# Peptides against a protein of PDB entry 5H65, part 56

Target 1, 294 residues: chain A of PDB entry 5H65
Amino acid sequence: QYLERTPLCAILKQKAPQQYRIRAKLRSYKPRRLFQSVKLHCPKCHLLQEVPHEGDLDIIFQDGATKTPDVKLQNTSLYDSKIWTTKNQKGRKVAVHFVKNNGILPLSNECLLLIEGGTLSEICKLSNKFNSVIPVRSGHEDLELLDLSAPFLIQGTIHHYGCKQCSSLRSIQNLNSLVDKTSWIPSSVAEALGIVPLQYVFVMTFTLDDGTGVLEAYLMDSDKFFQIPASEVLMDDDLQKSVDMIMDMFCPPGIKIDAYPWLECFIKSYNVTNGTDNQICYQIFDTTVAEDVI

## One batch from the design tools (peptide)

Design b1_p24_2_s3 (made by RFdiffusion4, then SolubleMPNN; from b1_p24_2, 11 letters changed)
Fold by OpenDDE base, seed 4:
Structure b1_p24_2_s3 (fold): chain B 294 residues (1-294), chain A 24 residues (1-24)
Amino acid sequence: as target 1 above (294 residues)
Amino acid sequence: SEEEKEEEEYKKSLEELETILKKE
């Protein structure tokens, strides 16, 4: 995409909607903490949600572990089941179901596990050795997804979440509709189970200043802006550090704005009506961070 | 046979699972 560079002072005088290419300095941004800037976005209802914390997940999985796996739902054509009884005083039962591909158990790196009664720690360990893990519970006639407040699919360190509002959950046997039971594409799994997958996004507000004017631009981006997936950043210290470094580079603390690097980006203007007030807002789009070193 | 392959893979998977769960 090519646009002529437009100074902010000119943009601020123009009606929306329009698209612009700008070169500006990042005077400030919100929120300041990375964990607060990563959200879950529903592509259908457009709600923004917080990413659940470890403590939230612990509670969900602890509650799930209070339920006994239904013996009648074990060892189907779709999966082979193993029950593990912990050697603690509570005697917690963990049911693990190994999803088969056309009746054949796939290799571990291609295998989807369905787990009942597992802790977050156990699930995380399993997700590092197997392709995917789905937390489930015993339903009336079939296994069902445990809770949309928890991940519906865990692949390595990536937690995939679904929208509670837009999803109409289907039972686990609907995974039979998948032709490929080795790759376990999150979108395919979601579709089979009636889940509307949420998207990890960076959500930030940038205050941009090019010396001619100042405007606020909204950023909602999954992986283009930082060239770092929002879906991975919360679980990877190195990626977190990288994002922090990028933001510190563009907006260094304790330094005057005159020394800030220039940020080139695309912004689009749009109208927002709030009662009788008409406001023009700006959003960053189709932008990868780059500094213009002069 | 395909059944033998499945059993072998299942055994490996169980061993991995048991290793993980024993540490809990």
Scores: peptide ipSAE 0.137, ipTM 0.774, DockQ to the pose 0.010
Fold by OpenDDE base, seed 5:
Structure b1_p24_2_s3 (fold): chain B 294 residues (1-294), chain A 24 residues (1-24)
Amino acid sequence: as target 1 above (294 residues)
Amino acid sequence: SEEEKEEEEYKKSLEELETILKKE
């Protein structure tokens, strides 16, 4: 529906909830660092989580490597297994399971690897050679996902995470339910394993000023606002630069706000009750900045 | 044969995997 532009001063006087089209300058934004603005969002419980850092993942995979792969779980109809013993002093055992499609091993670019005892570095290297990697552990009767604190699926440089709260994990053999065992669509893998996938989102607070008033608006967006997927930005320097350039364009450092470009966007107001206080908050929605840079 | 090609590809994949695991 077409919305006429409404000045911020008028919006600030109105009750929520309402939707508005605005034209304002981006006075400031938080967080200033891009990596801090990328979060994981659960579409079911709506919790926001931090994207795990490499250090966090290292710990998880190190812990996983302390467990010995169960020989009884190797070489099933679903996968062929190979075990390596590292030459390090501890003799770490690494099990890799190559998922088969109808009993046949697919090409590496179509092959899903299940890995036990792998380090983050090894897993990352493998994800560059094979279609996908799932960190797993030996369960009682089957292989199981290692930890939802780590990616349940790694494809190239993309780490797919699941919601701990909403997921009801199922064993690896449930991948048999997938008809296509070559493309390894993250959502399909998640469904098979009982995982509610988390969504990468940009989370930012914009301070908007149109000269009539100042308003803080919340941005939670996965790929529309910047026309850049939040899921890819952390692992792509060029995308990071692009986002930074966009933000610098709208909010240039060292320049007076009068010289800032105008940002056109949609905002919605909503009521938030915090104890005894009723506050009206604002959220940016259905907005693409690239279209507004005229 | 298609089977031979698959075996060769599998072998290559294993070799790549071994290479990755040996370098760490």
Scores: peptide ipSAE 0.142, ipTM 0.769, DockQ to the pose 0.010; fails the geometry check
Fold by OpenDDE base, seed 1:
Structure b1_p24_2_s3 (fold): chain B 294 residues (1-294), chain A 24 residues (1-24)
Amino acid sequence: as target 1 above (294 residues)
Amino acid sequence: SEEEKEEEEYKKSLEELETILKKE
């Protein structure tokens, strides 16, 4: 819908909820570091959580590697299995299960791998050669997802995570319900395994100033604002640089605000109650800034 | 190094896996 521009001084006097179109300068923003602004959001319980660091994943996969793959669970109708023992002093056993499509092993670019005992490095290398990788463990009667603290699906450089609170995990054999076992759609895989997928989001607070007033607005966006997916930015240096360039353009360091470019965006107001205090907050929505930059 | 040995072993394993996938 078309909205006329409203000055911030007028907005600050109005009751919530309302929607506005504004033209303002980005005085400042938080957090300043990009990696701190990328979070995981559950669409069901709305919990925000941090993206696990490499060190966290290393620990999870190291722990998984201490468990020996169950021979009884190898080579089913769903997958063909290969196991090998590392030559290091640890004697680590790694099992890789290749998911078949209608009993036929697909090409590598269409193949889903289930891996037991793999390191983060090995899993990442495999994800670059095969369509997808799922870290798994041997359950009592079937393979199971290793840990929701780790990705449930890795596709190239994209790590897909699930919500621990909202997910009710099902065994790997439930992948049989998927008709298409060549295009491994994350949402379909999640549904089959009882996972509520988390969404990568940029989370930032903008301080906006149009000369009539100052307003703080919250940004939670996955791919629209920067026209860059939050799911890809952490693993791509070029995308990180692009986001940094955009932010530096709107909020250049060492320059007075009078020289800042104008930012046009939509904001909505909403009420927040903290005990006896009623506060009006603002959120950016339906805004793309990258159209003029990219 | 142990890391180099592990990497080499992994490479060999991947080559074998790729061979299997190519044959079918």
Scores: peptide ipSAE 0.043, ipTM 0.682, DockQ to the pose 0.012
Fold by OpenDDE base, seed 3:
Structure b1_p24_2_s3 (fold): chain B 294 residues (1-294), chain A 24 residues (1-24)
Amino acid sequence: as target 1 above (294 residues)
Amino acid sequence: SEEEKEEEEYKKSLEELETILKKE
């Protein structure tokens, strides 16, 4: 449990795997742009993937809007449905399904909406008025999740994504298994629908220097390092500024490294094999950056 | 624009949907 501080020069000479406590300066980091450092991580298969951009979602929802809602799937015991047709040349049909709690429509702040045929803009508007939104499509016998490339659940400004590799999707009626149909906990929704939820993570490479040696350490963290959730940072300007401020504090531009503050952190070493090449790599873990840095 | 018109139509639709929720 307890780890003594080890200089980088000593660490660089040791075999992996091991855990270390270090004190070093952040010489540099990559990527420099915050939006490039936020990824989606599967806790099961451990694949990393990009957070879909607005343009990606637009395409998915545009494709979804080409499908016609099935009248037979409207107004079930689980949800009440409203259908409307746009007056544009396309005549797009949109279906919104209000999920009921024990046969009763909940208040808007407790209501889950299922939407088929909606645009990203429309879905975002709905998510600001209702508790949650799930983009869906009409399946053969039931409503189904639209696409795992899009959020399976949108709550306010937070987009929840699922792993395509690890998920075994179930139809929307499986939401009936949820006892609480008011809070719409993402993990519960995911479980009901057979989704393995992806985790937002900060992914960065730090070049650390303590004066005795230099090593690169990998950071993959969801909310501990910055004490800022990776799941919220992309949609919150203040959080983005906070992260930028933290990074600028540890790695100030235009200043010599001698004036940089010290970063205390834990790193673990591990072996990576690439063919015949064996390399020791390092990862930051269980570390929170503090404002009172020295 | 057509996009603006569509957005306005959707806005009206949303208001209607919200009204439905308030009735229950």
Scores: peptide ipSAE 0.048, ipTM 0.682, DockQ to the pose 0.012

Design b1_p24_2_s4 (made by RFdiffusion4, then SolubleMPNN; from b1_p24_2, 14 letters changed)
Fold by OpenDDE base, seed 5:
Parts: sequence; structure tokens; C-alpha cells
Structure b1_p24_2_s4 (fold): chain B 294 residues (1-294), chain A 24 residues (1-24)
Amino acid sequence: as target 1 above (294 residues)
Amino acid sequence: SSEEEEQKQMEKDLQILEQLLKLE
């Protein structure tokens, strides 16, 4: 459906819910720091969560590394196990389980590793050599996912997280249900393990001004707005620079708003009830700014 | 053979793992 351009002054007088096409200048935005704008979103319960910091992950993996791998859980039909003893003062044991495809060990670029007792640094190094890494622990009868506060799957530099509220974790042997044990699609792994995957999203508030009025619009987007995946931006300096450049283009520092470029976008209005107070809010949707930069 | 290459790659990967785990 074609939407005509509506001035902000007209929108501000209308009841919600409605959809609009607008042309406005980005007066300001929050948060200013890119890292603060990237969140994890559950598609099921819609809870927004912070992306764990490296320090948080270090603690989780250090705690996991204090546990000794259970010998009874090694070398199953699903995986072959190897045990290493580190040369550190404590002689920490690390178990690596190589998941097999139809009883055959795949090549490293197709191999999923289950890591028991690994540090964040070790896990990250391994994820650069193998297809995927899952941090695990010894359960009573099977290997289990270590902790949903940490990634359930690491592929290269991408950390995949699950929702603690919506997930009902299943043991590692449920990976047997996967027909293809070489591609390790995150959604398939999550389904097998009873995990509801979280989505990386950009979360920002834009203050828009078209000269007729000023409106605050909420942005929650994974990859359309910047044409940059939120899942990759935190681990890629070039992507971070690209996002910063886009934001600086629309909201250049030290320049008057009259010289700002025009942003064309779609917004939807919706009602929010906070106790007895009804408020109309606005959200950006189906908008790509990269087309406006060309 | 493809099997021999796979075995050699596995041995190499294991050596890499051992090295990585020993350095920390």
C-alpha cells in the first residue's frame, strides 16, 4: 500500500495506531555510543537483554573450568573425546568432544566442538579453527549446555545466545536428531537443544524534525536500517566505523540542523498505557538509510 | 586418498589444540 508523505505536525495531532511515511531531519539520537545501542531481543517473550561483556563471559567459563570432565560421558556414538591437561599451576583438564557425522569425524571446517572446561580465550581460538564451538558441562547422564548466560554456539566471531526465560534445555545427545551434522545452522542447533535464540538488534531513539514539528521515534532493527547486521557489529571495527559514519552523516557534529540531510522513513504510531496515563509512541519500521546515502 | 588426507588434517588439528591449550 502506498503511503503519502505526512508532515510531523499533522501526525502529532492524530490518534494511534497509524502508519506514516515521513521526511525529517535527525536532530539527535540516543544512546550516542554504538555499544549501548546493541541489545539481545527474544522473539517469543520480547524481553530486551544486554549483550554480555567479555568480563562476564570470563567469569562463567572460569567457573566451568573448575569442574572435572566426567569420564563416563566420553566417546559416545555422537562424538569422540580428547582430554588435555593445561600447563598452568592447577593442571586444569579440558575435554574436547568432536561431533561425528554418521559415525565419521568431519573436517575441521565442518566440525562442531563441544568444549568442557575451556576458558574464553581458548574457546575463541578454537572457534577460529573449527566450524562451531558449544561450551558444555558434564551432567548426570549426558553432556549439557554450560550456561545460557554464555553463548550456546560460537561460529568464528559470532556469539549466539539463548533466552533463559523461554528455553527448556535438552541434553547434548539431542543433536542426534539433526540429519546434517556438517553445516551447524544456529537455528537447527537451538531447536535440537530446546533453545529459543535471541536476536541482535539496534535499539535507538531518534528525535526527528521536519520544520513543522518534532517527534521521537523508536528504532528496533536487526539488519535493515543500516544494512549492517547487529550480530556482527560488536566484533568488527569496520562495521562499527560504517555505522558511525552513517550516524555522523545524518547528524553531523558542529553543524546546524538546517544543513542536515533529509531522512525518509516509515513510522507507526501506537498507544502505550502507563497506569492511568495514555501515551502515543512512534516506531520506525521498514526503513533502510543506505538508499538515502547514495 | 581422501581418508588419508582427513586423518592427516585431524592429526594437525589435534596438535593445534594441544598447543593452544598448553599456552594458556
Scores: peptide ipSAE 0.074, ipTM 0.745, DockQ to the pose 0.010
Fold by OpenDDE base, seed 3:
Structure b1_p24_2_s4 (fold): chain B 294 residues (1-294), chain A 24 residues (1-24)
Amino acid sequence: as target 1 above (294 residues)
Amino acid sequence: SSEEEEQKQMEKDLQILEQLLKLE
């Protein structure tokens, strides 16, 4: 339904919950650094968590590489396996499993790799050559996902993560349930493996000012606000520059707020209770800034 | 470094593995 534009001074006097259409200037925002604004969100438990850094992933994969691939789990109907031993002091064993489609190895661009004992560097190299990579480990009866603290699926430069709280992991042979073993749709892979996929989201706090009042509004958005996917922005310099340009446009440095452009957006109010204190908070929703620049 | 040499060897091995697949 159409919402009439409401001045901030009127909104600040009203009880929650309500929805509003507003026109305001972006006085300021936080965090200022883009990489700090990208989070992972669970659609089920609503937990927000940080995107793991390279150093975090290195540790996970190093720990995984201390385990020896189980020979009995090699070469199944689902995948063909190759194992080799590194020449380093530890003699690290690495296994790569090529997932087959109906017993046939697919094209490289359609092939899913399962990697056991690989480093982050090795996994990244593989993900650039093949369709997808899943880091795995040897379980008791089957290969299993390595760790939900790391990506469950890597496609090119995109890392797909799962929720530790909401996921009930199943073994890798459950990929057999997928009819299409060539496209490797992340949601389908997640479903087969019992993973609740996390969503990349931009998380920011906007201070909005329309001259009648000032309020803080929370932004949690995956791809609508900037028309840029949060899932891709961390790995794409051009997308990062685009987001930075948008933010600089709405909140230009060194310029007075009177010269700022107007932002039209939708906000919803909601109640937050912290002990005995009740606070009304605001969240931006259903807003695309590229279309709302005046 | 020894680590660099290991990585180079693994890259060669992976190239061999890629030959098992139909290339794009």
Scores: peptide ipSAE 0.033, ipTM 0.680, DockQ to the pose 0.013
Fold by OpenDDE base, seed 1:
Structure b1_p24_2_s4 (fold): chain B 294 residues (1-294), chain A 24 residues (1-24)
Amino acid sequence: as target 1 above (294 residues)
Amino acid sequence: SSEEEEQKQMEKDLQILEQLLKLE
């Protein structure tokens, strides 16, 4: 729907909820660091989570690596298994299970690996050579996902996470339900394993100023605002630079706000109750800035 | 045969894995 441009001073006087089209300057934004703005969002329970750091993953995989793979769970109709014993690290056993498509091993670029006892480094190396990697552990009757605090699926440099609250994990044999065992679509894998996938989102607070008033607007966006996927930005230096360039363009350091470019965006107001205090908050929606930059 | 091709691919994959794991 077409919305007329409304000055911030008028918006600040109005009750919520309402939608507005605005033209304002980005006086400031938070957080300043890109990695701090990228979060994981559950589409079902709407919880926001931090993206696990490398150190967090190291701990999870180190713990997983202390467990011995169950020989009874090796070499099923779904996968062929190979076990290695490391020379170092007290003879750690690493099991890799190659998921088959209709009883045939696919090519490496189409192959899903289930890794049991792998370190983060090993898993990352393997994910660069094979289509997909799932960290797993030996369950009672089947292989199971290692931990939802770690990625349930790694494809190249992309880590796919699941919601602990909303997921009801199923055993690895449920991958048999997938008709296509070559593309390994994250949503399909998640569904088969009972995982609610988390979404990468940019979460930022913008201070907007149009000369008539100042308001703070919240941004939660996956890929529209910057036209850059939040899911890829943390692992791609060029994408990071692009986001930084966009932010520097709208909020250039060392320059007076009078010289800042105008940002056109849509904002919606909403009521937030914090104890006895009712506050009107604002959220940016349906806004793309990349088209103005390129 | 399809089985021979599968075996060859598996051997190749194993070699890749062995190389990767030996680096640690």
Scores: peptide ipSAE 0.091, ipTM 0.753, DockQ to the pose 0.010
Fold by OpenDDE base, seed 2:
Structure b1_p24_2_s4 (fold): chain B 294 residues (1-294), chain A 24 residues (1-24)
Amino acid sequence: as target 1 above (294 residues)
Amino acid sequence: SSEEEEQKQMEKDLQILEQLLKLE
């Protein structure tokens, strides 16, 4: 629906919930560091989580690498398996399972790998050569996803995560339900494995000032606000630079707010109950700023 | 190191496996 512009002073006097179109200056924002603004969001339970650090993943995969692949689970109708045995004192076993399409190995750029006992470094190397990688472990009767604290799917530099709270994990053989075993769409893989995929989101708090009033608005957005996917920004220096440039444009350091550009956006008000206190909060929605910048 | 040699062997094995996949 078309919304007329409303001054912040008027908005601050109104009850929630309502939607507004505003024109305001970005006085300040938090967090200031881009890395801190990227989170994982569950669309079902709405839990926000930190994106795991490499160190966290190293620990998970190191633990997984202590377990020996079960020989009984190798070479099924779904996948062909190869195992490596390390010759060092640890004698680590690493299994790679190549998922077949109708009994035939696909092209490398269309091939899904299941990796058992691999390190983060090894997994990353494989993801650079093949379409997709899933970290797995030997279950009782089938291969299973290793850990929802790690990616359930890695495609190139993109790590796909699942919600621990909302997911009901199914065994790897459920990938048989996929008719097309070449595209490996993350949502399809997630559905087959009983995973509720998490969404990468930018999470920021904007302090907005239009000269009539000041309010804080929450931003939670995946790819619309900056026209940059939150899922890609952490792994791409150019995208990071672009986001930083946009934020510096709206909130330039060392300059007075009078010289700041105007930001046009939509905000919605909503009620939050904190104990006995009812608070009205604001969230930015359906807003793109990059079209004016890029 | 023995670990480096093992990693190199793994890479060689992966290359062989890649050759077994369909090529364009």
Scores: peptide ipSAE 0.036, ipTM 0.672, DockQ to the pose 0.012

## One batch from the design tools (peptide)

Design b1_p25_1 (made by RFdiffusion4)
Fold by OpenDDE base, seed 3:
Structure b1_p25_1 (fold): chain B 294 residues (1-294), chain A 25 residues (1-25)
Amino acid sequence: as target 1 above (294 residues)
Amino acid sequence: SSYQPTLEDSTLADDVLAEHEKRRS
C-alpha cells in the first residue's frame, strides 16, 4: 500500500514501469512561462494542443461576424431571439438567442445565451452577466456551434473547448434533451452537442535532484499539483501569481540549489520508443505541493 | 495574463441584459 522513499540513484538503475515516492529538489523546470505550461488535453485521443490566444479568437469571431444571421432560425421553442445592428463597423449584425427553460426565460444568472456575430470582448462581457454563452452560427436548418477552435461554452471567465478530432457536432436544438435548462453543466452541454470536452492541464518538465542522482520528470496535471485549476489560471491574475510564487519557492532565483526546499512527490517510470531508441521516462502523479515542505 | 475588456467595446452586453429583463417582465 505505502510506497517507501527511493533515492534517485536507485531509480535510475531500475527497469520500467514502476512507481516511486521520492524526495528531491527542483533544480529547474520548463517551460519557464506559466502561459506556455497550460495546455488542452483530450481524454479520448490524448492530443495536447495550445490554448487559443486572444488574437486567435478575435480572428474566429471576426470571421463569424461576416455571416448574416438567418431570420428563419429566430425564435424557436428553445430560445427567444433579437438582432442588433452596430452603429459602426459597417452595420455588423449580432443575433442573441435567450435559451428558455420549458418555454420560460430564466433569470440572467441561469440563462444560456447563443450568440451570432459577437466579438470576443462582447461575448466575454455577456458571460459575466449571464450564466453561459455559446458562440453559434446559422446552419441550414438550425443554429450550429461556430467553431471548435473557439470555446463551445463560456461560463464566467472559463472557456470550455472541444476536441476537433473526437467530437461529432450536433445542432443546437439538441440542447432540448437537457431537462434542466437553468444549470448549464459543461459536460452536459458537451454531451448534448456531441462534443468531447478538452481538459486544461499544466504541462511541465521538472529536473529533480536529490544529491544521489538527477532525472527529468514530466508533469501533466489539471488541479492537484498546485491545488489550482489549470482551467482558471489563465483568466485570473491572483491564481497566476500563486503559481509563480510556488515555482519561485521551489526554484528561488539567485540562490544555490543547496538552499532549495525539498519536494516530495510520486513518480512513475515508463518506456518510450522513438525509432530504434528505447528510453525510460518519468511522470509525476498523485502529487500536491505543500509550502510546508522544507 | 488574463483577458481584459476595454472601455471602447460596444454596449451590447448592457443592451442584451436590458432586453432580457424586458422580456421576463
Scores: peptide ipSAE 0.616, ipTM 0.850, DockQ to the pose 0.581
Fold by OpenDDE base, seed 5:
Structure b1_p25_1 (fold): chain B 294 residues (1-294), chain A 25 residues (1-25)
Amino acid sequence: as target 1 above (294 residues)
Amino acid sequence: SSYQPTLEDSTLADDVLAEHEKRRS
C-alpha cells in the first residue's frame, strides 16, 4: 500500500494507533551485540525467551546422562535401539534409537535419532550425520522428550525449541501419527509431540532521527528485515558478518550522523498503559533494509 | 563468532553411523 512520507516531528504529535512511512537515520540501536538481539518468541502466549546458552544445555544433558536407559523400552515397532557404554570412570550409558519408516530403517540423511545420555557435543556431531536428533529419556511406559529447556529437535546446526507454558507433551510413540517418517518437518514433529514451537526473532530498539525529531522504534522480526533468518544466524559466521555489515552501514562507528545513510521504513504507533502512565510506542513493520542513499 | 560445540574425545557419532549402516545391509 502507498503511504506518503511523514516527518518524525509530525508523528510525535499524533495519537495512536497509526501507520507511517518514514525516512530517517539510525542514530543508535540496542542491544549492540548480535547474540543479545536474537530471542525465542512463542506465537501463542507471546512470551520472549533467551536462547539457551551452551552451558545451560551442558547441564541438562549431564543430568540426563545420570539416568539409565530402560531396557524395556528398546526396539519397538517405531525404532531400533542400541546402547553404548563409555570407557570413562563413570561408565556412562548412551542409548540411540533409529526411527523406522514403515518398519524399515531409512537412509542416514532421512533418519531421525532418539538419544538418551548423549552430550551436547555428541548430539551435534550426530545431527550432522543424520537427518535430525531428539534428546529423550525413559519414561514409565515410553520414551519421552528430555526437557523443553533443551532443543526438542536438532537438524544440522539448527536447534528447535518449544514453549514450556503452551506445550502439552506427548510420548514419543505419537510420532507414529506421521505418515512420512523421512522428512521430519519441525512443525510436524512438534504437533505430534504436543509442542508449541518457538520462533527465532531479532529483537532490537532503533533510535531514529530525521533532523526534525527523534523517536525509538521497536523491531521484532524473524527474517524479513535483514533478509536473514534469525534461526540460522547464531550458527553461521557469514550470516553474522552480514548483519554486522548492515548495521555498520546504517550506523557506522566513529562517524558523525550527518554522514549516515537514510533508512526508509514503515512504523506503527500503539498505546501502552503502565498503571496511570499512558505512553505511545512505535514498532517497525513490513520493512526490508536496502542500500538506498538519496 | 558462531556457536561451536565443545570438542571431546568421543567416537560415538562414528559408531552410531556404522551401526546404522550395518542394520540397513
Scores: peptide ipSAE 0.621, ipTM 0.849, DockQ to the pose 0.640
Fold by OpenDDE base, seed 2:
Structure b1_p25_1 (fold): chain B 294 residues (1-294), chain A 25 residues (1-25)
Amino acid sequence: as target 1 above (294 residues)
Amino acid sequence: SSYQPTLEDSTLADDVLAEHEKRRS
């Protein structure tokens, strides 16, 4: 829908909720570091979480590697299995399960691996050679997802996470419900396993100034604002540089705000109860800046 | 982290790929 431009001074006097089109300068933003702005968001419970660090994942996978794969769970109709034993790690056992499509082992680029006892390094290397990898553990009757604190699915360099609060995990055999066992769409895998996928999002606070007033607006966006996926930015130096360049363009360091470019965007107001106080907050929505910059 | 990759860690992916190819042949 078409919205007329509204000055910030007028917006600041109005009740929420409302939607506005604005033209303002980006006086400042937080956080200043890109890696601090990338979060995981649950679309169901709306919790925001930090993206786990490599160190966190190492600990989880190390703990998983202390568990022995259950030989009774090897080689089902869903997957073929092989166990490797390390030489120099007290005989650490790593089980890899090759998921079959209708009883046939697919090509490597179509094949999902389930892995028990793998390290982060091993899993990452495998994800570059196969379609995807799921870290698992031996349950009582079936393989189970290892830990929702770690990715439930790794495809290339992308780590897919699930919400601990909203997910009701199901055993690995539930992947049988997938008709196509070659594409391994993350949402389909999540659904089969009872996982509510978390969404990578950019989370920033913008201080906007149009000369009539100053307004603080919240940005939560996955891929529209920068036209760069938040899910990929942490693993791609070029994408990181691109985001930094965009932010530097709108908010250049060492220059007065009078020389800043104008930012056109949509914002919505909403009410927030903070104790006894009712506060009006603002959020940027349906806005793309990359097209204006390019 | 305190984890350091071992020789086994570095070769596992290749071994898995080889096993996959063997099973498909």
Scores: peptide ipSAE 0.624, ipTM 0.849, DockQ to the pose 0.390
Fold by OpenDDE base, seed 1:
Structure b1_p25_1 (fold): chain B 294 residues (1-294), chain A 25 residues (1-25)
Amino acid sequence: as target 1 above (294 residues)
Amino acid sequence: SSYQPTLEDSTLADDVLAEHEKRRS
């Protein structure tokens, strides 16, 4: 869409809601650390959540490893199973279930693994050798997702999370509803298991200055602004560097703002009510900056 | 930064892969 460019001083005097095209310098932004700007967003309840850290996942998987796989749940029409016992003093049992496609084990790059009792490290390594991994536990009558605080699906280096609030979990046998058990599309897996998948988003606040005025604009974007998926950035050093380069370009350290490049973007104003106080806020939308950098 | 496996990691992943190949053969 096309909008005429409006100076910030004019925008600051107008009522919301409205949409604007602006040209401004990025005076500052927060948070400064990239990992702090990546969040999980529920498209249904709109809750923002932190991406779990390795330490968080370690705890969850450690707890899961204390549980013994139920032998009665091994080897169904859906999957073939094997149990390993670790050589450590605790004798941790790990059950791996190879999901079959129409009774046939697919190739490793097409195969979904269900795992009980695996560590984060083990699961991550498995996800690099197989199509995907789901951490599970033995339920009463079926395997169940281990914990929505952990990924419900790991594909390569991508961790897929579900919303605790909006999800109504179903047992693993519901994967039978998937006609194709080789591609393992995250949304399809989520649907089968009653999971509302969370979306990775960049969440930042930009302080914009065009010389006529200053305003703060909120950014919540999945993959458009940087042309980099938020879902991949945390696990890819090159992508992290790219984002950092983009931000450094627009907001270079140690340089006066007069030398900053101009940022072209769209912002929308909206009203926020906090008690008796009503304020106008701004959000960046439909904006891509990567074309000027990459 | 991305997760990096350590030398102390188990051989589970290799064992699982081997088992998978065995079952497919």
Scores: peptide ipSAE 0.620, ipTM 0.850, DockQ to the pose 0.552

